# Peptides against a protein of PDB entry 3KDP: the designs that were tried, part 51

Target 1, 230 residues: chain A of PDB entry 3KDP
Amino acid sequence: PFLIFIIANIPLPLGTVTILCIDLGTDMVPAISLAYEQAESDIMKRQPRNPKTDKLVNEQLISMAYGQIGMIQALGGFFTYFVILAENGFLPIHLLGLRVNWDDRWINDVEDSYGQQWTYEQRKIVEFTCHTPFFVTIVVVQWADLVICKTRRNSVFQQGMKNKILIFGLFEETALAAFLSYCPGMGVALRMYPLKPTWWFCAFPYSLLIFVYDEVRKLIIRRRPGGWVE

## One batch from the design tools (peptide; made by RFdiffusion4, then SolubleMPNN)

Design b2_p13_1_s1 (from b2_p13_1, 10 letters changed)
Fold by OpenDDE base, seed 2:
Structure b2_p13_1_s1 (fold): chain B 230 residues (1-230), chain A 13 residues (1-13)
Amino acid sequence: as target 1 above (230 residues)
Amino acid sequence: EVEEVLELALKLL
């Protein structure tokens, strides 16, 4: 999010406080829950990792986590961001380079894509209106990310949802996201304005895409062991 | 103020 904010000079898509709420809030319990995941049915048929040659974090894992899944997550967040701004008169192409004028408190006549003028205060309300739905979008795509992280090779349907700590983590992160989004005073305390319940559904296609993508990947690995996809 | 400081910190990272 922040890299695109700099490179494209767009209004801030996700606030620093919302990022901290993800990294320190919603992700902690889900991440810990993976330590309680049951071993895959074939784990004892795999050779042990060679600690001298095999890195815990290899290029394939980095490519999968940041280059593939992380990109789909980012696309989900940006989709929500662009939809909100478009509903408020700012089409995606108009946002390119707009940051300089957007963040200038002395410019009170920034035009949208339809020629409507926006005061600094109005623009900041719209910006902060994007932060909470973007945050919720990340939480919803993290449901899929957490579920796909249960296994390296086996389908989630083969592994099942038996990890009660992971299920608790999914409820906890969702409850925390709802609390941060709807608790009175969060708009003042965290600049997290309440979102319409419909915004929770904006991430669902991306969450499904992550899940389907990883299940297809795992299917390929099972059919072609020792391939470049592993 | 905290957001501005955090934004500044993120710009320096």
Scores: peptide ipSAE 0.015, ipTM 0.445, DockQ to the pose 0.026
Fold by OpenDDE base, seed 1:
Structure b2_p13_1_s1 (fold): chain B 230 residues (1-230), chain A 13 residues (1-13)
Amino acid sequence: as target 1 above (230 residues)
Amino acid sequence: EVEEVLELALKLL
């Protein structure tokens, strides 16, 4: 998110406070819940990791986590961001390079894609209106991410949803996201303005995409062990 | 103020 904000010079898609709410709020309990996941049915058929040669974090894991899943998550967030801004008159192409004028409090006549002028205050309201749906989008795609992290090789359908702590984590992160999104005063305290409930659904295609992508990946691994996808 | 500092920090990053 932040790299695109810099490179494309677009209005801030996700605030620092919302990032902190993700990293410290919504991600913590779900991540901890994975420690309570049951072992995969075939775990005892796998050789133990050699601590001298096998990295805990390997290139495949980095590629999967940051290069694949993380990119899909970011795309989901940006999709929500661009849709919200487009609904407010700012088409994606018009946002390119707009940051400098957008963030200038002395420019009160920033035009949208339809020639409507926006004051600094109005622009900041719409910017902060994007932060919460972006955050919620991340939470919704994190549901899929958490579920796919239950297993390395087996399908989630083979593993099942028996981890009650993980289920609790999914409810907790969702409840926290709802609280941060809709609690009175969050717009002032955290710049998290309330979102229409329909914005929660904008992330669902990306959440499904993550889930399907990983299930297909795992299916390939199961059919072709030792492939480049593992 | 914190927001301005954070925005400034983001501009410096």
Scores: peptide ipSAE 0.011, ipTM 0.423, DockQ to the pose 0.026
Fold by OpenDDE base, seed 5:
Structure b2_p13_1_s1 (fold): chain B 230 residues (1-230), chain A 13 residues (1-13)
Amino acid sequence: as target 1 above (230 residues)
Amino acid sequence: EVEEVLELALKLL
């Protein structure tokens, strides 16, 4: 998010406070829940890792986590961001380079894509109105990310949803996201303005995409052991 | 300055 904010000079898509709420709030319990996951049914049929040659963090893991899944998550957040700004009169092309004027408190006549002028206060309300749905979008795509992390090779349908701590984590992160989004005073305290309930659904296609992508990846690994996808 | 750098660093995370 921040790299695109700098490179494209767009209004801030995701605030620092919202990032902290993800990293320290919504992700902790789900991450801990993976320690309670059952071993895959075929784990004893796999060769042990050689600690001298096989790195724990390898290029394949980095490629999958940051290059594939992380990019799909980022695309989901940015999709929500661009839709909200477009509904408020700012088309994606018009956002390019707009940051300088957007963040200037002395400019009260920033034009949208339709020639409507926006005060600094109005622009900041719209920006902070984007931060909350972006945050919620990340939480919704994290549901899929957490579920795919249950297994390395087996399908989630083979593993099942037996981990009660993981199920609790999914409810906890969702309840926390709802609390941060709708609790009175969060707009002042955290600059998280309330979102329309419909914005929760904007992330669902991306969550489904993550899930389908990983299940296809795992299917390929099961059919072609020792491939570049492992 | 340190708070701005910390805010920027936290925005990079």
Scores: peptide ipSAE 0.014, ipTM 0.450, DockQ to the pose 0.026
Fold by OpenDDE base, seed 4:
Structure b2_p13_1_s1 (fold): chain B 230 residues (1-230), chain A 13 residues (1-13)
Amino acid sequence: as target 1 above (230 residues)
Amino acid sequence: EVEEVLELALKLL
């Protein structure tokens, strides 16, 4: 989010407070829950990791986590961001380079794509209105991310949802996201303005895409062991 | 204050 904010000079898609709520709030319990996941049925068929040659974090893991899944998550968030701004009169093309004028308190006549003028206060309201749905979008795609992280090779359907701590984590992160989004005073305290319940569904296609993508990847790994996809 | 510190931290990142 922040890199695109700088490179494209667009209004801030995701606030600092919302990033902290993800990193320290919604992600912690789910991440910890993975430590309690049941071993895959094929674990005893795998050779022990060689600590001298096999890194815990390898290029394949970085490529998968940041290059593939993380990019799909970011696309989901940006999709929600662009839809909200478009509904408020700012088409994606018009947002390019707009940051400088958007963040200037002295400019109160920033035009949208339809020639409507926006005051600084109005622009910040719509920006903060984007932060909460972007945050919720990340939480919804994290459901899929957490579920796919249960296994390296086996399908989620083979592994099942037996990890009660992971299930608790999914409910906790969702409840926390709902609390942060709808609790009175969060707009003042965290600049997280309440979102329409319909915005929760904007991430569902991306969550499904993550899930399907990983299940297909795992299927390929199972059918073609020793491929570059492992 | 926390927002200002966080905004400053983001400007440094």
Scores: peptide ipSAE 0.012, ipTM 0.483, DockQ to the pose 0.028

Design b2_p13_1_s2 (from b2_p13_1, 10 letters changed)
Fold by OpenDDE base, seed 2:
Structure b2_p13_1_s2 (fold): chain B 230 residues (1-230), chain A 13 residues (1-13)
Amino acid sequence: as target 1 above (230 residues)
Amino acid sequence: EVEEVLKKALELL
């Protein structure tokens, strides 16, 4: 989010406080829950890792986490961001380079894609209205990300949802997201304005995409052991 | 003022 904000000079899609709520709030319990995941049924049939050659975090894992899944997560968040801004008159193409004028408090006549003029206060309201839905979008996508992280090779349907700590983590992150989104005063304290419940569904296609993508990946690994996809 | 901003934000969503 922040890199695209700098490169494209668009209005800030996700606030710094909101990022901290993701990294320190919603992700902690889910991440810890993975330590309690049951071993895959075939783990004893796999060769031991060579500590001298095989890194715990390899290029394939980095590519999967940041290059593939992380990109789908970012796309989900940006989709929500662009939908909100488009509904408020700012089409995606019009946002390119707009940041300079958007953030200038002395410019009160910034035009949208339809020629409507927006005051600084109105623009900041629209910007902050994006932060909470973007955050919630990330949380909903993280449900799929956490579930796919349960296994390296086996399908989630083969592994099952037996980890009670992981299930608790999913409820905890969802409850925290709801609290941060709807608790009175969060708009003042965190600049997280409340969102319509319908915005929770904006991430569902991306969450499903992540899940399907990883299940297909794991299916390929099971059919072709030792392939480049592992 | 805060309530008005929040109402406007909810209308824009």
Scores: peptide ipSAE 0.000, ipTM 0.333, DockQ to the pose 0.056
Fold by OpenDDE base, seed 3:
Structure b2_p13_1_s2 (fold): chain B 230 residues (1-230), chain A 13 residues (1-13)
Amino acid sequence: as target 1 above (230 residues)
Amino acid sequence: EVEEVLKKALELL
């Protein structure tokens, strides 16, 4: 998010506080819960990792996590961001390069895509209105990410949802997201303005996409062991 | 105050 903010010079899509809420709030319990996942049924058929040659975090894992899943997550967040700004009169093309004028408190006549002028205060309200839905979008996409991380090769349907700590993590991150989004005073304290409940659904297609993508990937691995997808 | 604390926490990460 922040890299695109700099490169594209768009209004800030995700606030610093919201990033902290993700990294320190919503992600910790889910990540810890994976340590309690049951081993895959074929784990004893795999050779032990050689600690001298095999990295715990390999290029394939980085490519999957950041290059594929992370990109889909980012696209989901940005989709929500662009939809909100478009509903407020700022089409995606108009946002490119707008940051300089957007963040200038002395410019009170920034035009939207329809020629409506926006004061600095109005612009900051709509910017902060994007932060909470972007955050919630990440949480909803993280549901799928956490679920797909349960296994390397087996389908989630083969592994099942028996890890109670993981289920607790999904509820915890969702409850925390709801608390941060709707608790009175969070708008002032965290600049996380309340979102309409409908914004929770904006991420669902991306969450489903991640899930389907990974299940298809795992299916390919099972059918063609030793392929480049592995 | 909360925002400032959070900003400082982020700077330390």
Scores: peptide ipSAE 0.008, ipTM 0.416, DockQ to the pose 0.036
Fold by OpenDDE base, seed 5:
Structure b2_p13_1_s2 (fold): chain B 230 residues (1-230), chain A 13 residues (1-13)
Amino acid sequence: as target 1 above (230 residues)
Amino acid sequence: EVEEVLKKALELL
């Protein structure tokens, strides 16, 4: 998110406060819940890792976590951001390079894609209105991410949803996201303006995409052990 | 200093 903000000079898609709410708020309990997950049924049939040759963090893990899953998460957030701005008159092409004028409090006549003029206050309301749905989009995508992290090789359907702490984590992160989004005063305190309930559904295709992608990956690993996907 | 840098980083973020 922040890299695209700098490179494309677009209005800030995700605020720092919202990033902190993800990293310190919504993701902590889910991450801890994975420590209580049951071992995969075939774990004792796998060879142990060689500590001299096999790194814990290898290029394959980095590629999967940051290069694939993390990119799908970012795309989901940006999709929500661009849709909201487009509904408010700012088409994606018009956002390129707009940041300088957008963030200038002395410019009160920034034009949208339809020639409407926006005051600084109006622009900031729209920006902060984008931050909350972006945050919620990440939370909805994190549901799929957490579920796929239950296993390395077996399907989630083989593992099942028996971890009660993980289920609690999913409800906790969702409840926290709803609290941060709709509690009175969050617009002033955290710059998180309330979102329409319909925005919660905007992330569902991306959450499904992550889940399907990982299940296909795991299926390939099961059919072709020792492949490049492993 | 770290708290101020974190606050400034938090303001920039």
Scores: peptide ipSAE 0.005, ipTM 0.364, DockQ to the pose 0.025; fails the geometry check
Fold by OpenDDE base, seed 4:
Structure b2_p13_1_s2 (fold): chain B 230 residues (1-230), chain A 13 residues (1-13)
Amino acid sequence: as target 1 above (230 residues)
Amino acid sequence: EVEEVLKKALELL
């Protein structure tokens, strides 16, 4: 989000506070829950990792985590962001380069794609209205991300949802997201304005995409062990 | 002020 904010000079899609709420709030318990996941049924059939040759973090893991899943998550968030701004008169093309004027308090006549003028206050309301749905979008795609992280090779349907701590983590992150989105005063304290419940569904296609993508990947790995996808 | 901001935000969603 922040890199695109700088490179494309668009209005801030996700606030620093919301990023901290993800990194320190919604992601922490789910990530810890993975330490309690049941071992895959085939783990004893795998050779132990060679500590000299096999890194814990390898190029394949980085490519999967940041290059694939992380990009799908980012696309989900940006989709929600662009939809909200488009509904408020700012088409995606019009947002390019708009940041400088958008963030200027002295400019109170920034035009949208339809020629409507927006005051600084109005623009900041729209911006902060984007932050909460973007945050919620990330939480919804994190459901899929957490579930796919349960296993490296086995399908989630083979592994099942037996990890009670993971289920608790999914509930906790969702409850925290709802709290941050709807608790009175969060708009002032965190610049997280409340969202319509319908915005929770905006991320579902991306969550499903992540899930299907990973299940297909795992299926390929199971059918063709030693492939470049592994 | 908070209520007005919240109302405006909800109108924009």
Scores: peptide ipSAE 0.000, ipTM 0.321, DockQ to the pose 0.057

Design b2_p13_1_s3 (from b2_p13_1, 9 letters changed)
Fold by OpenDDE base, seed 2:
Structure b2_p13_1_s3 (fold): chain B 230 residues (1-230), chain A 13 residues (1-13)
Amino acid sequence: as target 1 above (230 residues)
Amino acid sequence: EVEEVLKKALEIL
C-alpha cells in the first residue's frame, strides 16, 4: 500500500495506525496458532531437510508469500480502496498524481472525475473512510492465507480444521477487526471510521482466489513430486 | 463535530 502511495502519488490508501493494527493486532494470534498445527499425514515419508543446502526460508517460499499471495492480498485491498473512491467521484485514473493537491490543506477546490470540487476536510473524510474497509479487507484475505498455511503439500480438506488454536485465532482477529471498526471513539483515536457491513464482502472473491490458487498449487505438487512448483 | 464526521463517513461508505 505505502509503496504504491509513493510511486503513483495517490491518496493514502491505508493509514500507519491501521498497518500497526494488522501487524501487531490481527496477525499475532493467527501466526502463533500455526505452531500448534498437526503434522501432515505424509511428513514421515519426506526426506529430512539438508541444513547446509536447504534454507528454512527459500526463494520459493519468498515468491509464494510476497510475490504471489501478498500481491493478491494487496489487490484485494486496493480493489476496496478504488471502489470507495470511485463511488465518491474519484475514478482510478484520476487518482494518479493527485496526492500533492489532495494533501494540501490550502487547496479547497480539488476536482473529482466529474468536476465536483472537494474541500480539504471533505477529502480527508473520504481518505479516512478508505482505511477501515482496507483493513477489514486484509483481515478477510488473511483468513484464507492462514488456512492455506496449515499445510505445505496436503489439501486443507485432507488436513481438516482440527487446530482449535487456529480456529480461536480466526475468531480473535475477526472480533478485533469488528471492535476496531465499530467501537465508539475509534474514528477519533485511530482515525478508523465505521464501515457498512457490506464492505466485509468486498474481500471474499480475493479470499476465495487465494484458497483456490493454493489448493491447485498443492494438487500439482501431489501429482508431480519434485517439480519446480514445490 | 465528531458525530457529524462519523455520520458523513457512514453516508460515504
Scores: peptide ipSAE 0.005, ipTM 0.336, DockQ to the pose 0.057
Fold by OpenDDE base, seed 5:
Structure b2_p13_1_s3 (fold): chain B 230 residues (1-230), chain A 13 residues (1-13)
Amino acid sequence: as target 1 above (230 residues)
Amino acid sequence: EVEEVLKKALEIL
């Protein structure tokens, strides 16, 4: 998110406070819940890792976590951001380079894509209105991310949803996201303005994409052991 | 200043 904010000079898509709410709020309990996951049924049929040759964090893991899944999550958030700004009169092309004027408190006549003028206060309301749906989008895609992390090779359908702590984590992160989004005073305290309930559904295609992508990946690994996907 | 830098750094993340 921040790299695109710098490179494209767009209005801030995700605020610091919202990122902290993800990293320290919504993601902690789900991450801990993975420690209680049952071992995969075929784990004893796999060769042990060689500690001298095999790194714990290898290029394949980095590629999967940051290069693939993380990029799909970022795309989901940015999609939500661009849709909200477009509904408020700011088309994606018009946002390029707009940051300098957008963040200037003395400019009260920033034009949208339709020639409407926006005051500094109005622009900041729209910006903070984008932060909450972006945050919620990340939470919704994290549902899929957490579920796919249950297994490395087996399908989630083979593993099942027996981990009660993981299920609790999914409800906890969702409840926390709803609390942060709708609790009175969060707009002032955290710059998290309330979102329309319809924005929760905007991330669902991306959550499904993550799930399908990982199931296909795991299917390929099961059919072709020792391939480049492993 | 450190808190503002941390806030800005966290805004970057």
Scores: peptide ipSAE 0.012, ipTM 0.393, DockQ to the pose 0.028; fails the geometry check
Fold by OpenDDE base, seed 4:
Structure b2_p13_1_s3 (fold): chain B 230 residues (1-230), chain A 13 residues (1-13)
Amino acid sequence: as target 1 above (230 residues)
Amino acid sequence: EVEEVLKKALEIL
């Protein structure tokens, strides 16, 4: 989000506070829950990792985590962001380069794609109205991300949802997201304005995409062990 | 102030 904010000079899609709420709030318990996941049924059939040759973090893991899943998550967030701004009169093309004027307090006549003028206060309300749905979008795609992280090779349907701590983590992150989104005063304290419940569904296609993508990947790995996808 | 922010946010959404 922040890199695109700088490169494309668009209005800030996700605030620093919301990023901290993800990194320190919604992601922490789910990530810890993975330490309690049941071993895959085939783990004893795998050779132990060679500590000299096999890194814990390898290029394949980085490619999967940041290059694939992380990009799908980012696309989900940006989709929500662009939809909200488009509904408020700012088409995606019009947002390019708009940041400088958008963030200028002295410019109170920034035009949208339809020629409507927006005051600084109005623009910041729209921006902060984007932050919460973007945050919620990330939480919704994190459901899929957490679930796919349960296993490296087995399908989630083979592994099942037996990890009670993971289920608790999914509930906790969702409850925290709802709290941060709807608790009175969060708009003032965190610049997280409330969202309509319908915005929770905006991320569902991307969450499903992540899930299907990973299940297909795992299926390929199971059918063709030693492939480049592994 | 919170109520005004909420109203404005709900108008935009």
Scores: peptide ipSAE 0.000, ipTM 0.320, DockQ to the pose 0.058
Fold by OpenDDE base, seed 1:
Structure b2_p13_1_s3 (fold): chain B 230 residues (1-230), chain A 13 residues (1-13)
Amino acid sequence: as target 1 above (230 residues)
Amino acid sequence: EVEEVLKKALEIL
């Protein structure tokens, strides 16, 4: 998110406070919940890793976490961001390079894609209106991310949803996201303005994509052990 | 204001 903000010079898609709410709020309990996950049915058929040769964090894990899943998550967030701005008159192409004028409080005549002029205050309201849906989008895609992290090779349908702590984590992060989105004063305190409930559904295709992608990946791993996809 | 403080804090980290 922040890299695209810098490179494309677009209005800030996700605020620092919202990032902290993700990293310290919504992600913590779900991540801890994975420690309570039951072992995969085939775990005893796998050789233990060699701590001298086998890295815990390998290139494949980095590629999967940051290069694949993280990119899909970022795309989901940006999709929501661009849709909201487009609904407010700012088409994606018009946002390129707009940051400098957008963030200048002395420029009160920034034009949208339709020639409507926006004051600094109006622009900041729209910007902060994007932060909350972006945050919620990340939470919704994190549901899929957490669920796919339950297993390394087995399908989630084989593993099941028996981890009550993980289920609690999903509810907790969702409840926290709802609280941060809709609690009075969050717009002032955290720059998290309320979003229409329909915006929660904007992330669902990406959440489903993550889930399907990982299930297909795991299916390939199960059919072709030791392949490039593992 | 809180966001600006947090941004500055993250710039230092």
Scores: peptide ipSAE 0.010, ipTM 0.431, DockQ to the pose 0.030

